# Ledger of designs, part 97: peptides against a protein of PDB entry 3EFO

Target 1, 262 residues: chain A of PDB entry 3EFO
Amino acid sequence: SQLADLYKSCETDALINFFAKSAFKAVLHQPLKVIREILVNQTAHMLACYRKNCASPSAASQLILPDSMKVLPVYMNCLLKNCVLLSRPEISTDERAYQRQLVMTMGVADSQLFFYPQLLPIHTLDVKSTMLPAAVRCSESRLSEEGIFLLANGLHMFLWLGVSSPPELIQGIFNVPSFAHINTDMTLLPEVGNPYSQQLRMIMGIIQQKRPYSMKLTIVKQREQPEMVFRQFLVEDKGLYGGSSYVDFLCCVHKEICQLLN

## One batch from the design tools (peptide; made by RFdiffusion4, then SolubleMPNN)

Design b2_p10_8_s4 (from b2_p10_8, 3 letters changed)
Fold by OpenDDE base, seed 1:
Structure b2_p10_8_s4 (fold): chain B 262 residues (1-262), chain A 10 residues (1-10)
Amino acid sequence: as target 1 above (262 residues)
Amino acid sequence: PLTVVPEPVV
């Protein structure tokens, strides 16, 4: 059907860019609550339309997503959890204004990365490979105490170290004997010169390539206070300021779809 | 009812 073709051709990243800019413009003249409701409603309506007109018969209890829009809900939830659309007193007006301005000028690729960061398990690096490690979902559940992860969203870069990260990797990256010796005030990795260090630096370079802003590196140790800031970028988890997890958001969207179709 | 969503960013 013509509608099916439309959904097949949809690009989620472009849609999210559009919704973000539209919502951030609307903040100037509409209540935040209304804007959030509109975004959820738009998501539900699009998916309900697909379910009604395009989807194959399935159980009503199933949330059916077209392939082209499978990641729409997760990105939409990230948008909804952005500080620009939150009314928490902990978020300064300056921060909202700053992020609003940033997103309003972002291209599709930039906004995609901004709303959903890359999270890379660098402890699994093959020093003989030129390929980047496969990104994992941005959730604490995907981290491991034995792991080392690099997170980047186009503005910030974090190197997260598990409390049980291998000493050999710590030595390879930082040239120090143990986790305890890592200086988290460092914003640049030392030039150790071993293959692992070089590979990590290469990866960081690739991530930084063609990005409009230079990402400052923050080194984060698991269970230390700065990890709280890092966890805010694990966008599929519950937000610090009351945002829903991805799973909870899916349930919300599904409920609304059912209401629209029944 | 949860849907497994593919990795959004690689």
Scores: peptide ipSAE 0.025, ipTM 0.687, DockQ to the pose 0.272
Fold by OpenDDE base, seed 4:
Structure b2_p10_8_s4 (fold): chain B 262 residues (1-262), chain A 10 residues (1-10)
Amino acid sequence: as target 1 above (262 residues)
Amino acid sequence: PLTVVPEPVV
């Protein structure tokens, strides 16, 4: 069917790019509240249509997602929580304008990374592997106090260190004996020269590769004040300046779908 | 509890 073909051909990253640009264009002419409502409505309508016309029979308690759109809600939530769409005085006009303009010029791949960062468990690095470690979901629940994580969204890069991150890794990356000795004012990793350091630098290089903007590195220690900036990029969590967690958003979408179908 | 169920598109 035409609908089946539509959902089969659906690329969530392309949709998010479209919705982002549409929304960010609309910001100049529509209230933010209206834009957010439209985005949620569009999400719900798309999924309701699928449930009605394409999905197998299911219980009302289930949110049914086609495989091609399984990540639509999470990306949509990320879009909704972007500073451009948040009515918060804490966010400067310049920052809104900057991010708006950036997204308006982003390709699909760039916007995908921008809205949903890569979060890589660096503490799991295999120095013998050329592959990037498997990314984890962007949530505090996926962090570990014993871990070291690299986050990148195409504009910013963060190296997050758990309070109990292994001293040997700290030594390997920073050439210092402990967590306390790490200088978070650095924007570049020291050239320690060991295999782990080299591998990390390679990974950072790969992440930077094919990105249109140079990402500044911010080193973040868990539980220090600057971690709050990092946590803003844990997009599946509740937003600092507003916006729902992914779980809450799923509930919201589900409710709206049910309303549309009943 | 909300259950997310992915389905293949036919």
Scores: peptide ipSAE 0.044, ipTM 0.686, DockQ to the pose 0.326
Fold by OpenDDE base, seed 3:
Structure b2_p10_8_s4 (fold): chain B 262 residues (1-262), chain A 10 residues (1-10)
Amino acid sequence: as target 1 above (262 residues)
Amino acid sequence: PLTVVPEPVV
């Protein structure tokens, strides 16, 4: 059908950009609660329309998403969990204003990366490959105490180190003998010069390409205080300030869809 | 394109 074709051609990244900018304009004139409700309703309505008019008949208990919108809920949840749309005293007005202005000027690609970061398992790097490692979902469940991960959202870059990170990789990246010797105050990786170090630097360079801002690097050790900041970028997990996990949000959206179709 | 496609819980 014509409607089905419309959904097939829909670009989720463009929608997220639109919703983000629309919501961030609305915060100046509407209560945050209302804005959040509108975003959830819009998401549910779009998906309900697809379920009703485009999807094959199936059990009501099954959530059916068009392929083009499979990731719409997770991105919408990321938007809803952004500090601009949260009414928490722990978040300063200045931070809200800053984030708002940033997003208002972002293109589609920028906002996509901003709301859902790239999380790369760099401990699996093939030093002879020019390909980036496959990104993993932004959740603590995808981390490993034995692993090293690079996270980037277009504004910030984190190098997360598991407490049991391989000493050989630590030596390769930092030129120190152990996890305990890593200085987390560094904002630049040392020029060690071995293939692994060079490959990591190349990957960081690729990630930085075509981004309007230079991403500051933060070194994060697992179980140290700065890890709490890093964990806020694991956007599929439950937020520190009351934001839903992706799973919980998906269940919420599903419930709304069912109500619309009932 | 999106680098990660989250799997919906169905």
Scores: peptide ipSAE 0.048, ipTM 0.746, DockQ to the pose 0.123
Fold by OpenDDE base, seed 5:
Structure b2_p10_8_s4 (fold): chain B 262 residues (1-262), chain A 10 residues (1-10)
Amino acid sequence: as target 1 above (262 residues)
Amino acid sequence: PLTVVPEPVV
């Protein structure tokens, strides 16, 4: 059908960019609560329309998404959890203004990465491979105390280290004997020169090359204070200042879709 | 209840 073709032609990244800019423009003229409601409603309506007109019959318990929009909910949730759309007093006006202006000028690719960061399991690197490690979902559930992860959202870069990170990797990356010896005040990795270090630096370079802005590196140790900041970028989890987890948001959207279809 | 949670392509 023509409608099905329309959905196939849609790109989630473009939609998110559109919704983000529309919402961030509306912030100046409409209450945040209203804006959030509109975004949720629009999401539900779009998906409900697909379910009604394009999807094969299925159980109500199943959330059917078109391939082109299968990640729309997760990105939408990320948008909804952005500080610009949150009314929490803990978020400064300056921060809201800053991020608002940033997003208003972002291209499609930039906004996609901004709202849903890339999280890479660095501890799994094969130094003999030229391929980048596969990104994992941005959730604490995908982290491990034994792991080392690189997170990037186009503006910030974090290197997260589990408390039980392998000493050999720590030595390889930082040239120190243990987790405790890592200096988190550093914004640059030392040039250790071993294959692992070189590969990590290469990966960081590749990520940086794709972005218009230089990403500052923050080294984060698990269970230290800066980790709290890092965790805010695990966008599939429940936010500190509000906002649902991805799963909870999906449930919310699904419920609304069902209501629209009944 | 929702039975399927789509996994985003990262």
Scores: peptide ipSAE 0.028, ipTM 0.683, DockQ to the pose 0.502

## One batch from the design tools (peptide; made by RFdiffusion4, then SolubleMPNN)

Design b2_p11_3_s1 (from b2_p11_3, 6 letters changed)
Fold by OpenDDE base, seed 3:
Structure b2_p11_3_s1 (fold): chain B 262 residues (1-262), chain A 11 residues (1-11)
Amino acid sequence: as target 1 above (262 residues)
Amino acid sequence: SVPHVLIDIPE
């Protein structure tokens, strides 16, 4: 059917780019509350239409996502949690204006990375492989106290270190004997010259490749104050400024879909 | 038919 073909061919990354730019344009003449409601409503309507017309029967307690839109909810939640759409006094007008202008000029690939960062477990690196490590979901639940992770969203790059990071890796990356000796004020990794260091630098280079902006590196130690900034990029978790977790958002969307179909 | 994913929503 025509609808079935539409959902099969849907490009979620393009939709998110469109919704983001539409919403960020609308902030000039619409209340933020209304814009957020519209975005949730649009998400629910698209998925309700699929459930009604294209999906096989399923339990009412189950949310049904077409494969082409399986990541639509998580990206939509990231959009809703963006500072441009949040009415919080902790967020400056300048920051909102800056983020708005950035997104308005982003292509599809740029906005996708911006809203959902890459989180790479670099403590599992194979120095003999030229492939990037597989990204993990952007949630605290995917971090490990024994791990080292690289996060990038096209604008910022973070190197997060667990409190129990292997001393061998710390030595390999920073040329210091322990976690306590790492200087988090640096914005560049030292030229240590071992295979692990070279592999990490290569990965960072690949991530930076073809990005319109140069990403500054921030080194973050677990349980230190700067980690709070890093955690804001764990977009599937609950936001500091009132944004929902991905799980909570799924529940919200499911509820609205059910209401539309009842 | 369109391939799909099912997600269990907590009560």
Scores: peptide ipSAE 0.416, ipTM 0.917, DockQ to the pose 0.911
Fold by OpenDDE base, seed 4:
Structure b2_p11_3_s1 (fold): chain B 262 residues (1-262), chain A 11 residues (1-11)
Amino acid sequence: as target 1 above (262 residues)
Amino acid sequence: SVPHVLIDIPE
């Protein structure tokens, strides 16, 4: 069917880009609450249409997503949780304006990365491999106290270190003996010169490639105050300013779909 | 049929 073909060929990243730009344009003349409701409504309608017309019957307790849109909810939630669409007083007008303008000029790939960062387990690096480590979901549940993670969203780059990060990796990256010795004020990794350091630098370079903006590096130690900033980029978790977790958003979308179909 | 993913929604 025509609808089936549509859902098969759907480009979620393009949709998110469109929704983001539409929403960010709308903030100029519509209440934020209305914009958020529209986005959720559009999401629910698209998925309800799929469930009604294209999907095989499934239990009412199950949310069904076409493969092409399997990440639509998570990206939509990220969009909804963006500071531009949040009416929190603690978010400055300047910050909203800045991010709004950035997104308005972003291509599909840029906006995808912006809304859902890459989170790479650096502690698993194979220095002999030219392949990037597989990204993990942007959630605290995917972090480990023993791990080192690189996060990038096209604008910011973070190197997060667990409190129990391997000393050998710390030595390899920072040329210091322990976690406690890491200076988080640095914005550049030292030129240590060992294979691991070189590999990490190469990965960082690859991530930076073809990005329109230079990403400043922030070193983040677990359980230190600056980690809070980093955690804001764990977009599947609950937001600082009241945004829903991905799980909560799925529940919300599911309920709305059910309401549309019943 | 269109490939799909089923997600169990927590109660």
Scores: peptide ipSAE 0.406, ipTM 0.914, DockQ to the pose 0.890
Fold by OpenDDE base, seed 5:
Structure b2_p11_3_s1 (fold): chain B 262 residues (1-262), chain A 11 residues (1-11)
Amino acid sequence: as target 1 above (262 residues)
Amino acid sequence: SVPHVLIDIPE
Protein backbone atom coordinates (compact mmCIF):
# COMPACT_ATOMS: atom_id res chain seq x y z
CA SER B 1 0.00 0.00 0.00
CA GLN B 2 1.25 3.42 -0.94
CA LEU B 3 -0.22 4.91 2.21
CA ALA B 4 1.32 2.24 4.37
CA ASP B 5 4.70 2.94 2.86
CA LEU B 6 4.24 6.63 3.49
CA TYR B 7 3.57 6.14 7.17
CA LYS B 8 6.38 3.64 7.53
CA SER B 9 8.90 5.99 6.03
CA CYS B 10 7.71 9.18 7.67
CA GLU B 11 10.37 11.16 9.48
CA THR B 12 8.70 13.09 12.25
CA ASP B 13 11.68 15.33 12.88
CA ALA B 14 11.69 16.44 9.25
CA LEU B 15 7.95 16.91 9.34
CA ILE B 16 8.13 19.09 12.43
CA ASN B 17 10.86 21.14 10.82
CA PHE B 18 8.65 21.64 7.79
CA PHE B 19 5.60 22.52 9.86
CA ALA B 20 7.60 24.93 11.97
CA LYS B 21 9.08 26.78 9.03
CA SER B 22 5.77 26.84 7.20
CA ALA B 23 3.97 28.18 10.23
CA PHE B 24 6.65 30.72 11.01
CA LYS B 25 6.50 31.95 7.45
CA ALA B 26 2.73 32.16 7.62
CA VAL B 27 2.77 34.43 10.69
CA LEU B 28 3.63 37.28 8.36
CA HIS B 29 0.39 36.91 6.45
CA GLN B 30 -2.09 35.02 8.60
CA PRO B 31 -3.53 35.35 12.10
CA LEU B 32 -1.88 33.22 14.74
CA LYS B 33 -5.16 31.56 15.59
CA VAL B 34 -5.57 30.40 12.02
CA ILE B 35 -2.03 29.07 11.89
CA ARG B 36 -2.51 27.08 15.08
CA GLU B 37 -5.77 25.67 13.78
CA ILE B 38 -4.11 24.63 10.55
CA LEU B 39 -1.35 22.82 12.40
CA VAL B 40 -3.77 20.94 14.62
CA ASN B 41 -5.97 20.18 11.64
CA GLN B 42 -3.07 18.84 9.61
CA THR B 43 -1.98 16.67 12.52
CA ALA B 44 -5.46 15.31 13.00
CA HIS B 45 -5.94 14.65 9.29
CA MET B 46 -2.70 12.74 9.03
CA LEU B 47 -3.54 10.58 12.00
CA ALA B 48 -7.15 10.15 10.95
CA CYS B 49 -6.04 8.95 7.56
CA TYR B 50 -3.77 6.43 9.21
CA ARG B 51 -6.50 5.21 11.51
CA LYS B 52 -8.90 4.85 8.63
CA ASN B 53 -6.66 3.28 6.03
CA CYS B 54 -3.66 1.69 7.72
CA ALA B 55 -4.49 0.80 11.29
CA SER B 56 -6.27 -2.25 12.59
CA PRO B 57 -9.51 -1.64 14.43
CA SER B 58 -9.09 -0.38 17.97
CA ALA B 59 -11.20 0.99 20.77
CA ALA B 60 -12.59 4.45 20.19
CA SER B 61 -10.97 5.57 23.42
CA GLN B 62 -7.53 4.79 22.09
CA LEU B 63 -5.35 7.08 20.04
CA ILE B 64 -3.44 5.17 17.38
CA LEU B 65 -0.07 6.45 16.23
CA PRO B 66 2.15 4.83 13.64
CA ASP B 67 5.59 4.14 15.04
CA SER B 68 7.13 6.70 12.72
CA MET B 69 4.85 9.35 14.20
CA LYS B 70 4.74 8.24 17.82
CA VAL B 71 6.37 11.50 18.88
CA LEU B 72 4.56 13.71 16.37
CA PRO B 73 1.96 14.93 18.87
CA VAL B 74 4.46 15.93 21.52
CA TYR B 75 6.61 17.84 19.05
CA MET B 76 3.57 19.43 17.46
CA ASN B 77 2.43 20.59 20.87
CA CYS B 78 5.86 22.05 21.49
CA LEU B 79 5.62 23.91 18.20
CA LEU B 80 2.18 25.22 19.06
CA LYS B 81 3.47 26.41 22.42
CA ASN B 82 6.38 28.29 20.93
CA CYS B 83 6.25 32.02 21.55
CA VAL B 84 6.11 32.71 17.82
CA LEU B 85 2.70 31.11 17.59
CA LEU B 86 1.28 32.33 20.89
CA SER B 87 -0.96 35.38 20.90
CA ARG B 88 -0.36 36.29 24.52
CA PRO B 89 0.47 39.93 25.14
CA GLU B 90 3.07 38.93 27.71
CA ILE B 91 5.31 37.79 24.89
CA SER B 92 7.21 40.61 23.28
CA THR B 93 7.32 41.16 19.55
CA ASP B 94 11.08 41.14 19.72
CA GLU B 95 11.16 37.70 21.28
CA ARG B 96 8.80 36.36 18.64
CA ALA B 97 10.88 37.86 15.87
CA TYR B 98 14.07 36.49 17.34
CA GLN B 99 12.87 32.93 17.71
CA ARG B 100 11.17 33.04 14.34
CA GLN B 101 14.42 33.92 12.63
CA LEU B 102 16.29 31.26 14.56
CA VAL B 103 13.96 28.46 13.60
CA MET B 104 13.75 29.56 9.98
CA THR B 105 17.43 28.74 9.62
CA MET B 106 17.48 25.53 11.64
CA GLY B 107 18.11 22.12 10.22
CA VAL B 108 16.06 19.10 11.16
CA ALA B 109 18.23 18.04 14.08
CA ASP B 110 18.49 21.55 15.45
CA SER B 111 14.77 22.21 15.34
CA GLN B 112 13.98 18.91 16.99
CA LEU B 113 16.24 19.68 19.91
CA PHE B 114 14.99 23.24 20.04
CA PHE B 115 11.36 22.26 20.38
CA TYR B 116 11.95 19.32 22.68
CA PRO B 117 14.95 19.66 24.95
CA GLN B 118 17.12 16.92 26.31
CA LEU B 119 16.59 16.44 30.02
CA LEU B 120 19.25 14.24 31.58
CA PRO B 121 19.25 12.87 35.12
CA ILE B 122 22.89 13.44 35.90
CA HIS B 123 22.46 12.36 39.51
CA THR B 124 22.28 8.83 38.16
CA LEU B 125 25.60 9.03 36.38
CA ASP B 126 27.83 6.03 36.45
CA VAL B 127 31.34 7.38 36.53
CA LYS B 128 32.55 4.14 35.03
CA SER B 129 30.40 4.57 31.95
CA THR B 130 31.09 6.76 28.95
CA MET B 131 27.49 6.59 27.83
CA LEU B 132 25.11 9.47 28.19
CA PRO B 133 22.35 8.94 30.67
CA ALA B 134 18.98 8.24 29.16
CA ALA B 135 16.94 11.37 28.71
CA VAL B 136 13.70 11.69 30.61
CA ARG B 137 10.49 13.34 29.51
CA CYS B 138 10.46 17.11 29.83
CA SER B 139 7.98 17.35 32.67
CA GLU B 140 8.07 18.38 36.29
CA SER B 141 6.78 14.93 37.11
CA ARG B 142 10.14 13.54 36.07
CA LEU B 143 12.11 15.80 38.36
CA SER B 144 13.09 14.83 41.87
CA GLU B 145 13.95 16.99 44.85
CA GLU B 146 16.83 14.63 45.39
CA GLY B 147 17.96 14.85 41.80
CA ILE B 148 20.19 16.90 39.56
CA PHE B 149 19.19 17.38 35.94
CA LEU B 150 20.83 18.85 32.88
CA LEU B 151 18.55 20.40 30.28
CA ALA B 152 19.65 21.52 26.83
CA ASN B 153 17.76 22.72 23.76
CA GLY B 154 20.65 23.71 21.52
CA LEU B 155 20.54 27.33 22.64
CA HIS B 156 20.39 27.11 26.42
CA MET B 157 21.76 24.73 28.98
CA PHE B 158 20.40 24.45 32.51
CA LEU B 159 21.72 22.58 35.48
CA TRP B 160 18.78 22.08 37.80
CA LEU B 161 19.37 21.06 41.39
CA GLY B 162 16.74 19.71 43.72
CA VAL B 163 16.54 21.15 47.21
CA SER B 164 17.55 17.76 48.55
CA SER B 165 20.32 17.09 46.05
CA PRO B 166 22.95 14.76 47.45
CA PRO B 167 25.68 16.72 49.21
CA GLU B 168 28.29 14.41 47.80
CA LEU B 169 27.21 15.29 44.26
CA ILE B 170 27.12 18.97 45.09
CA GLN B 171 30.61 18.64 46.44
CA GLY B 172 31.62 16.74 43.36
CA ILE B 173 30.26 19.31 40.94
CA PHE B 174 30.76 22.60 42.75
CA ASN B 175 33.29 21.80 45.46
CA VAL B 176 30.98 23.27 48.09
CA PRO B 177 29.54 21.52 51.12
CA SER B 178 25.85 22.11 50.55
CA PHE B 179 23.02 23.25 48.33
CA ALA B 180 22.96 26.62 50.03
CA HIS B 181 26.55 27.30 49.08
CA ILE B 182 25.99 26.92 45.35
CA ASN B 183 26.42 30.18 43.49
CA THR B 184 23.79 30.38 40.79
CA ASP B 185 25.47 33.37 39.18
CA MET B 186 28.12 31.10 37.75
CA THR B 187 27.95 30.32 34.07
CA LEU B 188 30.78 27.81 34.19
CA LEU B 189 31.28 24.78 36.35
CA PRO B 190 34.44 24.70 38.39
CA GLU B 191 37.11 22.25 37.38
CA VAL B 192 36.97 20.16 40.51
CA GLY B 193 38.85 17.32 38.91
CA ASN B 194 37.05 14.34 40.39
CA PRO B 195 35.53 11.64 38.19
CA TYR B 196 32.00 12.92 38.58
CA SER B 197 32.91 16.46 37.64
CA GLN B 198 34.89 15.23 34.68
CA GLN B 199 32.07 13.06 33.48
CA LEU B 200 29.57 15.87 33.76
CA ARG B 201 31.83 18.13 31.78
CA MET B 202 32.22 15.43 29.19
CA ILE B 203 28.46 15.08 28.89
CA MET B 204 28.09 18.80 28.51
CA GLY B 205 30.71 18.69 25.81
CA ILE B 206 28.93 15.94 23.95
CA ILE B 207 25.68 17.87 24.09
CA GLN B 208 27.44 20.93 22.76
CA GLN B 209 28.92 18.99 19.87
CA LYS B 210 27.60 19.81 16.41
CA ARG B 211 25.40 22.58 17.77
CA PRO B 212 25.68 25.82 15.81
CA TYR B 213 25.56 27.97 18.94
CA SER B 214 27.43 27.80 22.19
CA MET B 215 24.92 27.08 24.92
CA LYS B 216 25.14 29.30 27.96
CA LEU B 217 24.96 27.41 31.22
CA THR B 218 22.46 28.52 33.83
CA ILE B 219 22.55 26.96 37.26
CA VAL B 220 19.09 26.66 38.75
CA LYS B 221 18.15 25.87 42.32
CA GLN B 222 14.76 24.38 42.92
CA ARG B 223 12.25 26.82 44.40
CA GLU B 224 14.34 29.85 43.58
CA GLN B 225 13.14 32.52 41.20
CA PRO B 226 15.22 31.40 38.20
CA GLU B 227 13.50 28.03 38.30
CA MET B 228 10.52 29.65 36.62
CA VAL B 229 12.60 30.19 33.51
CA PHE B 230 13.76 26.60 33.62
CA ARG B 231 10.22 25.31 33.93
CA GLN B 232 9.33 26.92 30.63
CA PHE B 233 11.47 24.28 28.99
CA LEU B 234 9.51 21.45 30.57
CA VAL B 235 7.51 21.39 27.38
CA GLU B 236 5.21 18.52 28.24
CA ASP B 237 3.72 20.55 31.06
CA LYS B 238 1.21 23.33 30.71
CA GLY B 239 2.86 26.45 29.40
CA LEU B 240 3.22 29.57 31.46
CA TYR B 241 1.83 31.77 28.71
CA GLY B 242 -0.62 29.31 27.29
CA GLY B 243 -0.61 26.03 25.51
CA SER B 244 -1.74 22.61 26.58
CA SER B 245 0.12 19.96 28.42
CA TYR B 246 1.08 17.00 26.30
CA VAL B 247 -1.70 14.95 27.84
CA ASP B 248 -4.27 17.62 27.14
CA PHE B 249 -3.03 17.96 23.59
CA LEU B 250 -3.37 14.24 23.03
CA CYS B 251 -6.96 14.49 24.12
CA CYS B 252 -7.50 17.39 21.77
CA VAL B 253 -5.99 15.56 18.82
CA HIS B 254 -7.94 12.43 19.60
CA LYS B 255 -11.17 14.36 19.72
CA GLU B 256 -10.49 15.99 16.38
CA ILE B 257 -9.59 12.67 14.78
CA CYS B 258 -12.83 11.18 16.02
CA GLN B 259 -14.73 14.10 14.57
CA LEU B 260 -13.06 13.61 11.21
CA LEU B 261 -13.94 9.94 11.15
CA ASN B 262 -17.58 10.38 12.17
CA SER A 1 0.43 -3.51 8.40
CA VAL A 2 2.19 -0.51 9.88
CA PRO A 3 3.59 -0.84 13.38
CA HIS A 4 1.76 1.42 15.78
CA VAL A 5 1.34 2.45 19.39
CA LEU A 6 -1.91 2.75 21.28
CA ILE A 7 -2.54 5.47 23.81
CA ASP A 8 -5.51 5.33 26.13
CA ILE A 9 -7.28 8.64 26.19
CA PRO A 10 -8.99 9.43 29.46
CA GLU A 11 -12.59 10.60 29.46
Scores: peptide ipSAE 0.409, ipTM 0.914, DockQ to the pose 0.896
Fold by OpenDDE base, seed 1:
Structure b2_p11_3_s1 (fold): chain B 262 residues (1-262), chain A 11 residues (1-11)
Amino acid sequence: as target 1 above (262 residues)
Amino acid sequence: SVPHVLIDIPE
C-alpha cells in the first residue's frame, strides 16, 4: 500500500529537521504551548495512523514504532525540550534567539547531531582500531564512574571523566598522575604522543569533520559543579527546566495514540 | 507488514 511504502521510506532525521524549522518559525506567531501541542499531536497522529493501517496487531500496552521512525519520539522530545520551545523565565531571550537562528540554518545531519548528541565511551578505545567506538544512549544511566566519555553535538564537545576513571588513561590523555590533577580550564588536550592520546585526537578530529562550527572542548569532572552543564546534554534524562525524560515522553505519546484510536 | 519495534509502556 501507499501508506506502507511511506513508512518504509520515511527519513526521521529529515522529518525532525522540518518539524524543528517549522516550529521555530511558528514561535514568532503562535504561543509556545500551542506549538508544543501541535508537535505532540503530529507525532501521535503519524504513529496512530501506522498502528491502525500498517502495523500487525499488538497489545494495547505496547507502543509500536515503524523501523524508520524508531527514533522519532526521542528526537521529538529533544525538540520539545529545546530552549526555543520552553516557556521558562530562566532562559534568556537572547539564548532563544541564538538557538533559533542556528537551527533555522542547519541541514539534516547538523540538526540530527544537535538534538541528539553523540556520546562515546572512549575508555574502551582500541588503539589499534580505526573504528569509532559505538555510541551509547545520552543518559546518566549509561555513564560509569570508572569511565571516560566524549560528548559532541556539533557545537560543543565535552570530555567527561568519572571520579574513578583509570589513572593510566588520565596519564595517557593529560600527562598527569591522577584525576585530581586534571585542569578543567583547558580547552585543548596536551600533545602527550602515546597511542591512546593519538587515537583520541583522531576520534575528535573525525567528529569535527564536516561540521560547520569548530566545537570547543570542555573538560568535565564528575561531581564537580560544571558537570551540571554537561548533564543538560544527556537528552534522554529529565530536563532541568521541566522537560520530560524519554521514558515519560513515550508514555505521553502512547496515551495520545490510544486516545486517537479509541 | 512494515518492520517495527515494540516498546512496553509501563503502568
Scores: peptide ipSAE 0.419, ipTM 0.918, DockQ to the pose 0.903

Design b2_p11_3_s2 (from b2_p11_3, 4 letters changed)
Fold by OpenDDE base, seed 3:
Structure b2_p11_3_s2 (fold): chain B 262 residues (1-262), chain A 11 residues (1-11)
Amino acid sequence: as target 1 above (262 residues)
Amino acid sequence: SVPHHLIDIPS
């Protein structure tokens, strides 16, 4: 059917780019509350239409996503949690203006990475492989106190270190004997010259490749104050400034879909 | 029908 073909061919990354730019344009003449409601409503309507017309029967307690829109909800929640759409006094007008202008000029690939960062477990690196490690979901639940993770969203790059990170890896990356000796004020990794260091630098280079902006590196130690900034990029978790977790958002969308179909 | 993904929503 025509609808089935539409959902099969849907490009979620393009939709998110469109919704982001539309919403960020609307902030100039619409209340933020209204814009957020519209975005949730649009998401629910698209998925309700699919459930009604294209999906096989399923339990009412299950949310049904077409494969082409499998990641639509998580990206939509990230958009809703962006500072441009949040009315919080902790967020400056300048920051909102800056983020708005950035997104308004982003292409599809750029906005996708911006809203949902890459989170790479670099403590599992194979120095003999030229492939990037598989990204993990952007949630604290995917971090490990024994792990080292690289996060990038096209604008910022973070190297997060667990409190129990292996001393061998710390030595390999920073040329210091322990976690306590790592200087988090640096914005560049030292030229240590071992295979692990070279592999990490290669990965960072690949991530930076073809990005319109140069990403500054921030080194973050677990349980130190700067980690709070890093955690804001764990977009599937509950936001500091009132944004919902991905799980909570799914519940919200599901509820609205059910209401539309009742 | 279109291939789909199911997510269990907690009560």
Scores: peptide ipSAE 0.417, ipTM 0.916, DockQ to the pose 0.879
Fold by OpenDDE base, seed 1:
Structure b2_p11_3_s2 (fold): chain B 262 residues (1-262), chain A 11 residues (1-11)
Amino acid sequence: as target 1 above (262 residues)
Amino acid sequence: SVPHHLIDIPS
């Protein structure tokens, strides 16, 4: 059917780009609450239509996502949690204006990375491989105290270090003997010259390639105050300013779908 | 049917 073909050919990243720009344009003449409701409704309607017309029967307790929209809910939640759409006094007008303008000019690939960062477990690097490590979900649950992670969203790059990160890796990256000796004020990694350092730098270079902005590097130690900034980019977790976790959002969307179909 | 993913929603 034409409808089935539509869902097969859907490009979620393009759709999110469109929704983001539409919503950010609407901010100028519609209440934020209304905009958020529209986005949720649009998500629910698309998925309800799929469930009704294209999906095989499934239990009512299960959310059904077409393959092309597998990540639609998580990106939509990220959009909803963006500062431009949040009604919080803690967020300055300048910050909202800045991010609004940024997104309004972003291409599909840029907005995808912006809303859902890449989080890479670099402690698992194979120095003999040219392949990037597999990204993990942007949640605290995917971090480990023994791990080192690189996060990038096209604008910022973070190197997060667990409190129990391997001293040998710390030495390899920073040329210091321990976690405590790492200087978090640095914005550039030292030229240590060993294979691990070179591999990490290569990965960072690949991530930076074809991005319109040069990403500033921030070194983050677990349990230090600056980690709070890093945690804001763990977009699947509950937002600092009242945004839902991804799990909670899925429940919300599922409820809306059920209401539409019953 | 269109290939899909199922997610269990907690009650």
Scores: peptide ipSAE 0.423, ipTM 0.917, DockQ to the pose 0.903
Fold by OpenDDE base, seed 4:
Structure b2_p11_3_s2 (fold): chain B 262 residues (1-262), chain A 11 residues (1-11)
Amino acid sequence: as target 1 above (262 residues)
Amino acid sequence: SVPHHLIDIPS
């Protein structure tokens, strides 16, 4: 069917880009609450239409996502949780304006990365491999106290270190003996010169490639105050400013779909 | 049918 073909060929990243730009344009003349409701409504309607017309019957307790839209909800939630669409007083007008303008000029790939960062387990690096480590979901549940993670969203780059990060990796990256010795004020990794350090630098370079903006590096130690900033980029978790977790958003979308179909 | 993912929604 025509609808089936549509859902098969759907480009979620393009949709998110469109929704983001349309929403960010709308903030100039519509209440934020209305904009958020529209986005959720559009999401629910698209998925309800799929469930009704294209999907095989499934239990009412299950949310059905076409493969082409398997990440639509998570990206939509990220969009909804963006500071531009949040009416929190603690978010400055300047910050909203800045991010709004950035997104308004972003291509599909840029906006995708912006809304859902890459989170790479650096502690698993194979120094002999030219491949980037597989990204993990942007949630605290995917972090480990023993791990080291690189996060990038096209604008910011973070190197997060667990409190129990391997000393050998710390030595390899920072040329210091322990976690406690890491200086988080640095914005550049030292050129230690060992294979691991070189590999990490190469990975960082690859991530930076073809990005329109230079990403400043922030070193983040677990359980230190600056970690809070990093955690804001764990977009599947609950937001600092009241945004829903991905799980909560799925529940919300599912309920709305059910309401549309029943 | 269109390939799809099923997600169990917590009650």
Scores: peptide ipSAE 0.407, ipTM 0.913, DockQ to the pose 0.897
Fold by OpenDDE base, seed 5:
Structure b2_p11_3_s2 (fold): chain B 262 residues (1-262), chain A 11 residues (1-11)
Amino acid sequence: as target 1 above (262 residues)
Amino acid sequence: SVPHHLIDIPS
């Protein structure tokens, strides 16, 4: 089947890049509301077509995604929640213009990382391993007060520390005795020289590799004011200035698909 | 058939 082949060969990252650039071009000529509606509609139509023509029958309460588009909804939601497409007055025109221009020049890999950051639980690092820790979903639900997480989206890098972060890790990273002693004004980690510090620096280096921009490091303590900025990058959660959580978006898409297939 | 992923949507 031609349709089956299409869905098998689909590259979600390329598709998101296309949708992003198309939408960001359209903002110059169309209302933001219309653009958002088009994106949701296109998503729903693609998935409805799959459900109708390519998928085996399933319960009406289940959303069916082809494997090639398994992460399409989450990335689409991230795109929809980008400041360029939000109509909230709290978002400055300058910020919209800036991010618009950035994305318009991004390749597929860059845009994917930009819309959905890597969130790494570095408190679980095995100093004997050279492998990157497995990324977790970008949601507050995946954070731990006892954890330390590194977030990167190709432009920004955050080191988030839970209020109950292990003192031994704090000592390993910052060479200070406690959470309270961490200076969040630092943009560089100290060269402590222990295996944990070295491994963290290595990971940061790997993340920085092949990125067109040098990511500035921001150290974030849980429950301090700068954490609010960090939380904006937890893209699966409800946005500060609008936009659905991933779960809510899935419900929205599912509803629209059902309407299309009625 | 195309391999697929199922997500339960809460009511």
Scores: peptide ipSAE 0.416, ipTM 0.913, DockQ to the pose 0.893

